# Peptides against a protein of PDB entry 8BZL, part 82

Target 1, 228 residues: chain A of PDB entry 8BZL
Amino acid sequence: SYDRAITVFSPDGHLFQVEYAQEAVKKGSTAVGVRGRDIVVLGVEKKSVAKLQDERTVRKICALDDNVCMAFAGLTADARIVINRARVECQSHRLTVEDPVTVEYITRYIASLKQRYTQSNGRRPFGISALIVGFDFDGTPRLYQTDPSGTYHAWKANAIGRGAKSVREFLEKNYTDEAIETDDLTIKLVIKALLEVVQSGGKNIELAVMRRDQSLKILNPEEIEKYV
Target 2, 242 residues: chain B of PDB entry 8BZL
Amino acid sequence: SRRYDSRTTIFSPEGRLYQVEYAMEAIGHAGTCLGILANDGVLLAAERRNIHKLLDEVFFSEKIYKLNEDMACSVAGITSDANVLTNELRLIAQRYLLQYQEPIPCEQLVTALCDIKQAYTQFGGKRPFGVSLLYIGWDKHYGFQLYQSDPSGNYGGWKATCIGNNSAAAVSMLKQDYKEGEMTLKSALALAIKVLNKTMDVSKLSAEKVEIATLTRENGKTVIRVLKQKEVEQLIKKHEEE

## One batch from the design tools (peptide; made by RFdiffusion4, then SolubleMPNN)

Design b1_p13_3_s2 (from b1_p13_3, 6 letters changed)
Fold by OpenDDE base, seed 5:
Structure b1_p13_3_s2 (fold): chain B 228 residues (1-228), chain C 242 residues (1-242), chain A 13 residues (1-13)
Amino acid sequence: as target 1 above (228 residues)
Amino acid sequence: as target 2 above (242 residues)
Amino acid sequence: SAARQARVESLYA
């Protein structure tokens, strides 16, 4: 049925549904990623949880595999679909290739999935951007960003969501080799970057840290306050 | 009529495929990419628009992709679409190599991708790829080759051509300055800089905003080389002195 | 309504 075309070119050569999906991302709370020397750090602005809402159900940071985690901004329901597909792919890769995915591999998988939803009939783009961090099997830390269009790039540091512009401007000024010389300095950099847009300090920040050959660690509020 | 331009790729009453035309319009907003065929090689020269300090990999080449040992391409248009198509080109080339134990002929690789592009203009529920490509290559059949393909799945061989922003003006300049039979790779590089300097929407051409790849034959092997920034700076400087 | 806006905002993370 011709009526199923959702993402089409405008007369001026724009894919409006992709652009509008980017606007959906900007409605999400801020997420930041920083690659250190031997650490990757994700930080997110905690969304105000409604009274009586279970906090465990409001996660912006999730593990995709033991060596890869993701933060997102945009439509929560869309994110769930992407996360689940990525997790299945990570497990499938372990079974078929007998090695964990590289961070690039799983990023490319997610990017390809998103891109297909920009060309497939009866499907709208995903309204999410993602920061994907982790370690390759060789111990190299990686940070990737992907958007609703299905583009992806490797970054030293980046941000997504409503405060992303301000956070990126901060990171462009403050990301130096000295600023990431240690794990603690790298964590501090992420916190400082988020504090550019997050109100009420460390209480509204969630941090995830992954070190080489270590599992994802979510920092508790008390641990975060030590870096503030 | 607005009905034919806002949905899947269908014919207008006038027989036009507006979605293909609009995809081509999208490519017109992309950075300029040039291809020039010489007697002793072929080159791609592309505008680099995005310079971000926080990028992890200094992509030596944002728009130029090695496809196999004998071919490379450059892209103008939607980056995500380009990534899909360049990956498909690599897969096609690899499958051919595995099947026939020889590299895929240049035109055959181009045609295979063009069939895919065409299908995305004809099959329901698909939009055209918002990407044009320039292909450079060498094979034993035709030697050095330059091809262009567009969202329609149409392609052609060229001596020199341009895609992306200000492509029409660039092609006009290439027609004026291209000397058939006398084009060396050195002269082609100079011509590429000359055309880019006039067609890029920049006040001054800089090496950081230009990527160049050359394809040559050395000792019976194809060599694909991306020029270093210093080499591009020298080419720009030489042009400014003339 | 504030409740409707809150529901719409709840769609985004």
Scores: peptide ipSAE 0.166, ipTM 0.576, DockQ to the pose 0.183
Fold by OpenDDE base, seed 2:
Structure b1_p13_3_s2 (fold): chain B 228 residues (1-228), chain C 242 residues (1-242), chain A 13 residues (1-13)
Amino acid sequence: as target 1 above (228 residues)
Amino acid sequence: as target 2 above (242 residues)
Amino acid sequence: SAARQARVESLYA
């Protein structure tokens, strides 16, 4: 069945479904990523977990591989699909190439997946943006951002979701070589950036840190409060 | 607005998936289903609406479905959609068992179905399933578990939750009365009756209108039991005496 | 309703 293309050009050349998917991203809670010298940091606004909900099932930061992690904003169910596909690709790459993916490679894979969903008949765009961070095998820290269109870019620092504008403005002013001189300063920068939009301090922040040759570490609330 | 109502699930200008939202609204008209996690078990309690005297076979459970030896679910929403999804759950669980020679972990079964649900929100020519599910189960990884999934393909683990009619009020009551770490299956059953009595659109709670299933561990095996009408009557009576 | 809005908002992370 020729399912009509859902994502079509408007008369003025806009892909409305992509633009509207970007509006779905803005409904997500804020996520921030910062590349330090030898560290990458992801921070997210904790959505208020319902009192009876298991916190284990509410994660906005996930590992894609040992050397790559991702935060997202937008549709949770869409994100799960992207994450699963990315994880499979990371494992496939290890099997076929005998090396872990570069952060750029997996970002490009995710971006290509998203782009296909903007052009495929009978499919809507993914309603998610992602911040993808990690280390390449040479030890270089990387930060990438993807959007519903399938566009991706490398960043020093960036933010996505509801408060992204304010967080980005903060980062533009405060991201300096001095501000990322140490791992601790880099973490502090992320926390300060999130505090521009997150109410009630460190209790509403989830923070993940990846250092060279180390696994993803999710900081506990007590560890976060030390940086506030 | 009408263009988004009559077509495949697409984004509104505001980034909303109206077909998913409408599917969720449809679930609000379904019978109430509760799930409560206890230290020593997990339960489902569901409203039975179709008590027709002319029904030849009183199916032991209209709303609660055994998925495998370690899992069961309850459904709120469109019955036909529910049947499709429950059958798919059984197939997924069976395929896993055949492939790995061990039962599927609870969360993996839930996520597998949620990926199907999500696909029906993203792929053309399909509408979202008008169904929410509560899942109860046991596995070696997390022990007793309770999950909820919705038409979007989103899911979450819960200590206690409700879907269907008056679900918001039921959840509020559960939040008030659920004692974390102190919940026994016995207390959970009592809580289920209490909440159903207040949230069901019935003048009087009766055992004929309530289905309850418990999942426990006995001698290293999972036991899924649908309570007999007499047992439910006793629970209701006990509640009325308090 | 606030409850409906909360459910809809739960779709987004």
Scores: peptide ipSAE 0.240, ipTM 0.694, DockQ to the pose 0.701
Fold by OpenDDE base, seed 1:
Structure b1_p13_3_s2 (fold): chain B 228 residues (1-228), chain C 242 residues (1-242), chain A 13 residues (1-13)
Amino acid sequence: as target 1 above (228 residues)
Amino acid sequence: as target 2 above (242 residues)
Amino acid sequence: SAARQARVESLYA
């Protein structure tokens, strides 16, 4: 059957390997991104780190550059490849253009990378979606999403992974200008959204916050509990 | 789902990579390997299965490989795949040393191999490596380290972990007995013997069936030592007396 | 097995 081949079109026009890669994303834990006024926030469902596992080696949120961070859902090993390529591109851009990447630029780079893996003979699609957040040099907060197909869009708020549907439904109801009026409210919105799918409260949430003209901050559990 | 079982590097309708899962399953039938991080060192303990009287190198480490002066690994899975990967690790480490005139950081070596493993899950005409590895090492950035990697190209840092046969049971035992911040290399060795004794499908643990390597720091240098059979016998004896 | 399931789940983040 066509669905057992490399990424090829079915008779009805489906790219089954891309669709199945999207199913791989749904096996990932939930990630949420929200764009505030002067803040971008990523929240992820923290898989229970095994008691003996080094937490530093378990990352679902990563910096791509000083002004850009990414959360992903899906195959962890695939994500590492994408992250490394994106980081190299961010540095290359700084060297060649003498400015940091725009969030759109690096998103498009990642999207193009993913797309090539949907069309290259002998390659499977990446089994990851990503939420990419950051600030452009002009201070504009941005949130983008990419999927295994290499499509990307800008969002006010979105979610990926196994609980994404419920989180999106929550965000659709609760994302208002009032709800993002302050940085703290924006953080609260992300936490509340994640709590729709995370059973063990704030202990199983990881939050990354990037404010205008500030470095990425990963919140500690105590800081997260202040917003719960 | 079964119709996808024979194809490499493709997703099932459920988003699964069955060949990666099957490679991991195959590793579950391999000899047990343990890694334990201590405050003053790190160790690997591995089940030795090939005991033949006609082996010329009787003391050859079957499953423990020195990678460079600061790192060693243990392997569980297909021996031929393990040989390829351990050779690649040595080459990566050597190329880094030549390029930067300093030893490769432990995690960077692990990730470099994991990227290779990942590629064998994504590029057509290839199968996943049927090998999991435990890595022990020291570097100036993080000190003593223990890592685990699998056929998917995933890896993680650990205080203690196990791969191969009965690995889940071993990990459970390690979780119960591992005391964070209080683990000496001596206590780690005792714990390794305790866990192996319970997880190996043998009536009595013998030194001939166990390989142990320790990585320590002496006078600002890394020392990787494979324990002699007599030393392992003493550890087993001590465990039997407790 | 529970162990197999845990390994499979570990592939995804």
Scores: peptide ipSAE 0.353, ipTM 0.791, DockQ to the pose 0.731

Design b1_p13_3_s2 (from b1_p13_3, 6 letters changed)
Fold by OpenDDE base, seed 3:
Structure b1_p13_3_s2 (fold): chain B 228 residues (1-228), chain C 242 residues (1-242), chain A 13 residues (1-13)
Amino acid sequence: as target 1 above (228 residues)
Amino acid sequence: as target 2 above (242 residues)
Amino acid sequence: SAARQARVESLYA
């Protein structure tokens, strides 16, 4: 009998499929997000790409809109579905409201989508966490995290994936107003945080930077090495 | 029979909805939420568990949600489920306002959500919401009101109640100390601190771990206010001195 | 385990 009840409560009140989805996230490579004063920075651990695989096809950082980008950890195929839905919503919002989404709005949309997949029989939870960064239309930098459960919170800094614990511990110690005083210091903080878990330095790091009133910039390896 | 434990929205041979019971069990793991009705207002007091150094400044209460100008709620249970339900409450309230050009009565808003909760317990393909809510509000029909709802879609009006962790003990304490007809908002705040101090699994109650909101009427308007940390500290200090 | 409790606490409000 196909157990149609994929996500149900255990007798002790647990949603095991959601917990297992969180374990799936931990199998993903590490992603870090930091909110600076006038900058948001995403950093990700580059997975070892197969020798014949195009490195450009393995993106853990994606734009959702001009003012919002996302890094994820967990199932790549699940992430693609979430990203596409979020992009459609961003465009729909621009058409209907005549303004770009706030970072909170699109995060809440993604969170609601994830939550629905935890409540519907015949559907498993999404095996992804996401760090969502960007600027609101008022120029305020934002960082949000969302989990497989559909929970979301605003953060100054956070990490997801395999090395997230170590990276968070680093950020808890090193995230200060002084550490984010400038854009460059904020970028350095992200790199240093990633280096807690990433071996072989800047070559295995991908960084995305969004400054106030600027488009998303993916840093090249040479640019990253300048901050190491 | 273990076979019915995994089946959503199906009666056991004994007539039990195990998934609803298990959803209620899940709420027992949530932070404590209190509601107390006074003669001059209503309050919610909630345990804050998510104290993380890297969290962004909580501009809004983590556990207390404004629904409209006349109502707020507190949640115990699965945060994601709570977010969906609180958004639905806001939408229901707004649609009513648009349709009738007056705010939705408190009980009608509670009932509308309870119907949704009930549907998730009756119709296949969905699990119950793992959330209980406390509602505080004011309307022209009944004045200040406090309601509780659970995953089953049941609700009730209360003078004082508790949901989440150690809720049974809290309710027992409220029954002992609640003075019917004599409860002021000031006395209700003191009672809330007293109960939280005994029911929270903390060695010492601190203001950082407690959120309190009050709903009052001033000049014919409803005022929903989240207490500042300093105000909560003073309430805790006062309790420690008694 | 404290770790399970912490995870459960992260899921619950």
Scores: peptide ipSAE 0.104, ipTM 0.757, DockQ to the pose 0.030

Design b1_p13_3_s3 (from b1_p13_3, 12 letters changed)
Fold by OpenDDE base, seed 5:
Structure b1_p13_3_s3 (fold): chain B 228 residues (1-228), chain C 242 residues (1-242), chain A 13 residues (1-13)
Amino acid sequence: as target 1 above (228 residues)
Amino acid sequence: as target 2 above (242 residues)
Amino acid sequence: DERRRRIEESLYE
């Protein structure tokens, strides 16, 4: 009976709706984030877009601010809500504090939002995990991950979605200081990681790169092929 | 699966939202709606199922709604839900106009409604709307546009798409015949008739069972026009001759 | 069954 209710504790101490939301995340396509020395890279498995669908309306990677971007896995509509709230907060922070958000700050904000939806009566958890990357004011690259529970951690590299386990295993083996020594090597690492779960090479991968003091750049297929 | 499908929208153990899925399933049984984007306009074509001679109010457009001067939509699903959502669309558009003194961009109107739809999938005590919508519009940012939204709050832009009964077959036909960059409104109208003729569960396509609206630009103004029955008849006749 | 599958897949990204 407890698993039918809004997010409540089971007798054994589980929050089933949160756990089930995590299962929803696993239905999403794979996303990978890697922190390099002076670069952050997001890679995602590109979902097949219908022939007659406008590609501009299908985005798994989005900017939250000039210095922060996010990839998600899970329910698309849920993600839109979180993204919009985060964007508003980023702008609000700029106005009130007169500085852009730190990556940790906006991650904490998103995490807090998610957590509230696990505890508020009449709400279900968000069915999304997110990889949040960017640069702090001091030029330090950051990578954070958050899940439906509202938990968040800083990472060197991580993955979310259906292929996350395999990608994480790859990253655990291959993430070294040498592997991220240059921007190009960092990008290659992300591509190689995604290729563990993505079939047919670079055609099914979307990559976003943010370098220090530069805006988010989404690589075109030709640019991706240079790294494959 | 049945344990999580009869109450407020919550996650199943597998991470599924069954109430949303069921709402989408229900829409599959609704009348067919088509949207086609052309170079010089965009159109909606919808199946008209409620033809009752005893209806006192002659609804010229049962399934196609004008939202503002630059946008219209077609609905597949529960009529009462559709009425609520179309009214909300009009209100959103009007509030935007009043606030910013310019018409709301097409995608912003779509997303605003989609956020409402999403909320009805996340907040307790609510059920998903049993409605999918096709939106046609024009704005200065993207020109002519076609969007589709569903009960989950998801949406997408399209060159051509279909919702409702036999939508999968219709989409397949559209994929085969739609020529990107070469589609005129005239050819789009012909394509709409062709697809409806094959996808509607009727013995013979008749003008009384089809509603068509076109959105064009004339002298820098958007023109939304519902085709007259005679015009639709002519389109059907042309199709039969080919 | 195929339709249900498509619906399910459409919800997640």
Scores: peptide ipSAE 0.345, ipTM 0.720, DockQ to the pose 0.772
Fold by OpenDDE base, seed 3:
Structure b1_p13_3_s3 (fold): chain B 228 residues (1-228), chain C 242 residues (1-242), chain A 13 residues (1-13)
Amino acid sequence: as target 1 above (228 residues)
Amino acid sequence: as target 2 above (242 residues)
Amino acid sequence: DERRRRIEESLYE
């Protein structure tokens, strides 16, 4: 059956394994990204951490480089592979080109990697979507999304994971120039968007903020509560 | 959904990797392994299943493997798969040591193996490893550490955890009795015995059916020690008296 | 059934 084939088209032109990988993404917790004027913000629904689990080893948001970070939804193990490959590429680029990657560049790299796993014999697609945010060397904030297919686009705001539809609907209604006029407003927008799908308020939200010429900052729960 | 049970490394229509899930289910039937992190050490406790009386070679440790001077692991699942993975762990650790002239950090070793596990879930012609592992170790970065990994290539750090048979019940018991910041190795050992006594499907816990290893620091060196049967007996006796 | 659910949930983040 075509739905069991890894790298073949169905008669209707579908890549079923890619589509099914998209379903895997929907099993992940929600992540949201918003590009502000001078800030990029990632917000994620926190998975309940077991009482005895070390929180250090549970991360849905990660840095790829000093100027780029990403959030993902889907298979955790697959995400680690993609993240590691991306990090290596970021470092390689710095060494060979003598400049940090642009957000688009690293997104394209990740997208290309994913695409190869949809076309190469004996490889299943990655079960992961990613929101990639950061600043280009010229100071321009960027937000990109990648899917299991290897497709990528630039966004003002977007969401991935189980609650993505609801979050996107919220963002479509509420993303305005006024809503992102300040860094604080941008952060508030992300929180409000996540609250559409996240229960128990700020305790179940993780936020990462990258401002122009600043490093990635993960907000602590107390800081998040200030925006709620 | 069951139509995909016969194929490896493919998504079901709902986005599930059934072969990985089934591997994890299979591990649930394996012997119980516990790990507990203490302030002054970390331990592994594993159920020893009956050794066939006709076996010529007495394995000192059936389920606990020393990986290097600073790390050990226990395994739950398919023995042959476990042998392959433990060997790979040792090789990775040695290669790192040769390359960098220092021991591999604990988490890096865990992640290296997890990347291999993940690959066996993504590349064709391969099946997932039917093995979960608990890792104990010490490094200069994080001190004493306990990790768990599964067939998916996912891993996590833990203060205490359990894999194998009755793992859910064991974890529940650990959650109840584990005291964060106050756990000594001595108390951890007692807790391990307590949990094993309740989770192992045996009428009476005996030293013959339990393997325990501790990892401590002495004089700036890591010491990995498998407890002698007599020591385990004493722990069991102490538990019975309480 | 609960165990199966836990396994499934553990794979995704």
Scores: peptide ipSAE 0.467, ipTM 0.817, DockQ to the pose 0.757
Fold by OpenDDE base, seed 1:
Structure b1_p13_3_s3 (fold): chain B 228 residues (1-228), chain C 242 residues (1-242), chain A 13 residues (1-13)
Amino acid sequence: as target 1 above (228 residues)
Amino acid sequence: as target 2 above (242 residues)
Amino acid sequence: DERRRRIEESLYE
């Protein structure tokens, strides 16, 4: 049967394909996001890059614009589609509105895109969740999460992927105003959170830092070790 | 769990896309293709399985396709799917050239096709392409490049990789013998023969069963050359003497 | 089984 309708309601009111897409997210490696006072930090579990693979082509953290960065968990190919569309929207916004997108705006755009794929005939949901961080033009740091359903919320800190539960539990206990008082402390918090689920310490962690009025910086392993 | 095996674009309860996985499994039974990046060039080596004497058309290359002046690819999987995808690659490259008056960057061509592949995993009424590709190319941005893509629409850059039959074993061998920063095209060719000799399910490697293409730069121009049978024979002979 | 696992793992990040 050419079932055009992939995502349909079950008799009990569930959208199974959306729920199953959420399970796909759990197959992804862990990503964590933390909003500090004047910093946003994304941390991800590095997949062991195959020795012969070019590292430049394996990115779990990507810039959407100069002021917005995203980490994802789930289907890699799906993520590329979302990222590309988000980037186009960011540029379009700059051209039409003459200002960069707010983090909320681009999150909403991504969320809307995902939602459409849950309702459109003949399309399956995206198998990705995303952590979207950045700064609004007024200098306010923001962190958002979106899931396959197209829902999104603002967070102080959150995690996605296979180890998300453990990381979230850690963050719930350790995210305090004191813990994010400085940029360095905020970075340390992210590292500590990831270490709850990442084996072999700092070598398997990738960190992206965005400070107010600064470009996205991906920390090298040596820089990460300074915090460990 | 079998209920989800038949539908092409649905998630299983565990979040799996079985049809994509099955497509990748099917590719595992296809002829072996190797790609190796060297400092002075990049090569593709592919197993030629269909040698039929009654074939009217002498195909110089069955599995290696020139995409444009700066790129070529090798295919493992369903031949019909491969033909569609290689044609699409050529069209994308040509459209880009016409639009921008410069050759498409290698990675952009790869990603463009990967977006198509991905779409066939997400839109209903479509099945995944049963094809993996190796891409070799040169552009002004990154120089010599080697990429691999699969039915999911995922891709990656590689120094050396393998798709098709016994690909895992081939990759393991490549990992052992590939010397980063010291790989010449000559050494890469030798390595390709070595790996194919061990991974192909043939008693003896012969030139008629192997296609090799090299991509080099000469006088500021990209040169894509399919090795002649005699050249391949020499490579095999050299390997046997070592 | 190992091949299937590798395939599965390759799809997700």
Scores: peptide ipSAE 0.448, ipTM 0.814, DockQ to the pose 0.759; fails the geometry check

Design b1_p13_3_s3 (from b1_p13_3, 12 letters changed)
Fold by OpenDDE base, seed 2:
Structure b1_p13_3_s3 (fold): chain B 228 residues (1-228), chain C 242 residues (1-242), chain A 13 residues (1-13)
Amino acid sequence: as target 1 above (228 residues)
Amino acid sequence: as target 2 above (242 residues)
Amino acid sequence: DERRRRIEESLYE
């Protein structure tokens, strides 16, 4: 039996399944990424964890490697698949090339994976967008975004998820060289951006920071409150 | 009739490949790309639609890609599909170079990709690529060359052509103004600006919305250059004074 | 309609 093509062109030239996957992303909680001078920061809206749910299992920010981390918006199960594939590729790259991946490389890998799922029989697009941040070997901070289509771009700052529009508007107005002059200012910028859409202040924000030659650090609520 | 609209790689009763046609329709909504062959070079001119302030200034040409030392291409259509195809072009070119110790001829690179595109229209379970490409290049066999390929895997050599939004109108303009045998790169650049000014759905043509690359030969080497914004501004200014 | 016709015609030689 020929597997039905799920993602096909409409008469007017649209890939509806890809567009609908983008709508799925908008149902996700908001994530923000900002590139500073010597820092990359990811901020996410915390989804209300149901009573008795293990908080350890709900992570919207994850490490792909020591030098790369990712936040996503959209289908959690889809994200898990992408994250696992990316982690395997990061390790494979270290074994074969003897260097960690560049942020662009792993982004391109993820993008290619997503694109294939838009063109393969019996497969639907991934219902996720991702913000990928990290440092290249030369110490350059990077921020990339990818969407369900497999498109990716480099950004100074960006947002994904349900509140992304408002957050982007804020960032467009407030992202300046002065605003990212220090690590602390960069962190403040992310928090302020998230507060445009997050209710109840800093308690509903998760923040991750990566500095040059340092591992991913997730800030605790007390640390976040110092910036608000 | 709708049953054939949703199936890839199946002929309709009328012998039509609807998914290929629909892919080409998608390309019609993409930004305009022009290619013009001159006596002393070849150029690509592409519309830049997405200007976001928060984009990292990594000057990646949005629509023009270097394939190897002797070839470049522009894309119209789905960006993710374009990225896959341009990467494949680079791989094909490098494998050829490694195997034969000489650069791949331009037409052979184009045909290799076209075979891949065609396969995606024939083998079940795959949708066509929603991308058309313009190729510019130089080789020792035919000199400067311009090619166009579409989702069907069809390709052709051109003196001047256009893909993307308002491509039909652009082609008509090119037919009127293109002078065979007398086209210099300078005149080709002027023609490109003229055509883009009329075909782009923008009130005023600005340098920020146009990417231009030229391919020339200098001292027996191919030179691919993306024009600086200031250079494009000068071209636009010259056109406005005309 | 004209564009669709052109696309169709372009596929067949």
Scores: peptide ipSAE 0.250, ipTM 0.583, DockQ to the pose 0.084; fails the geometry check

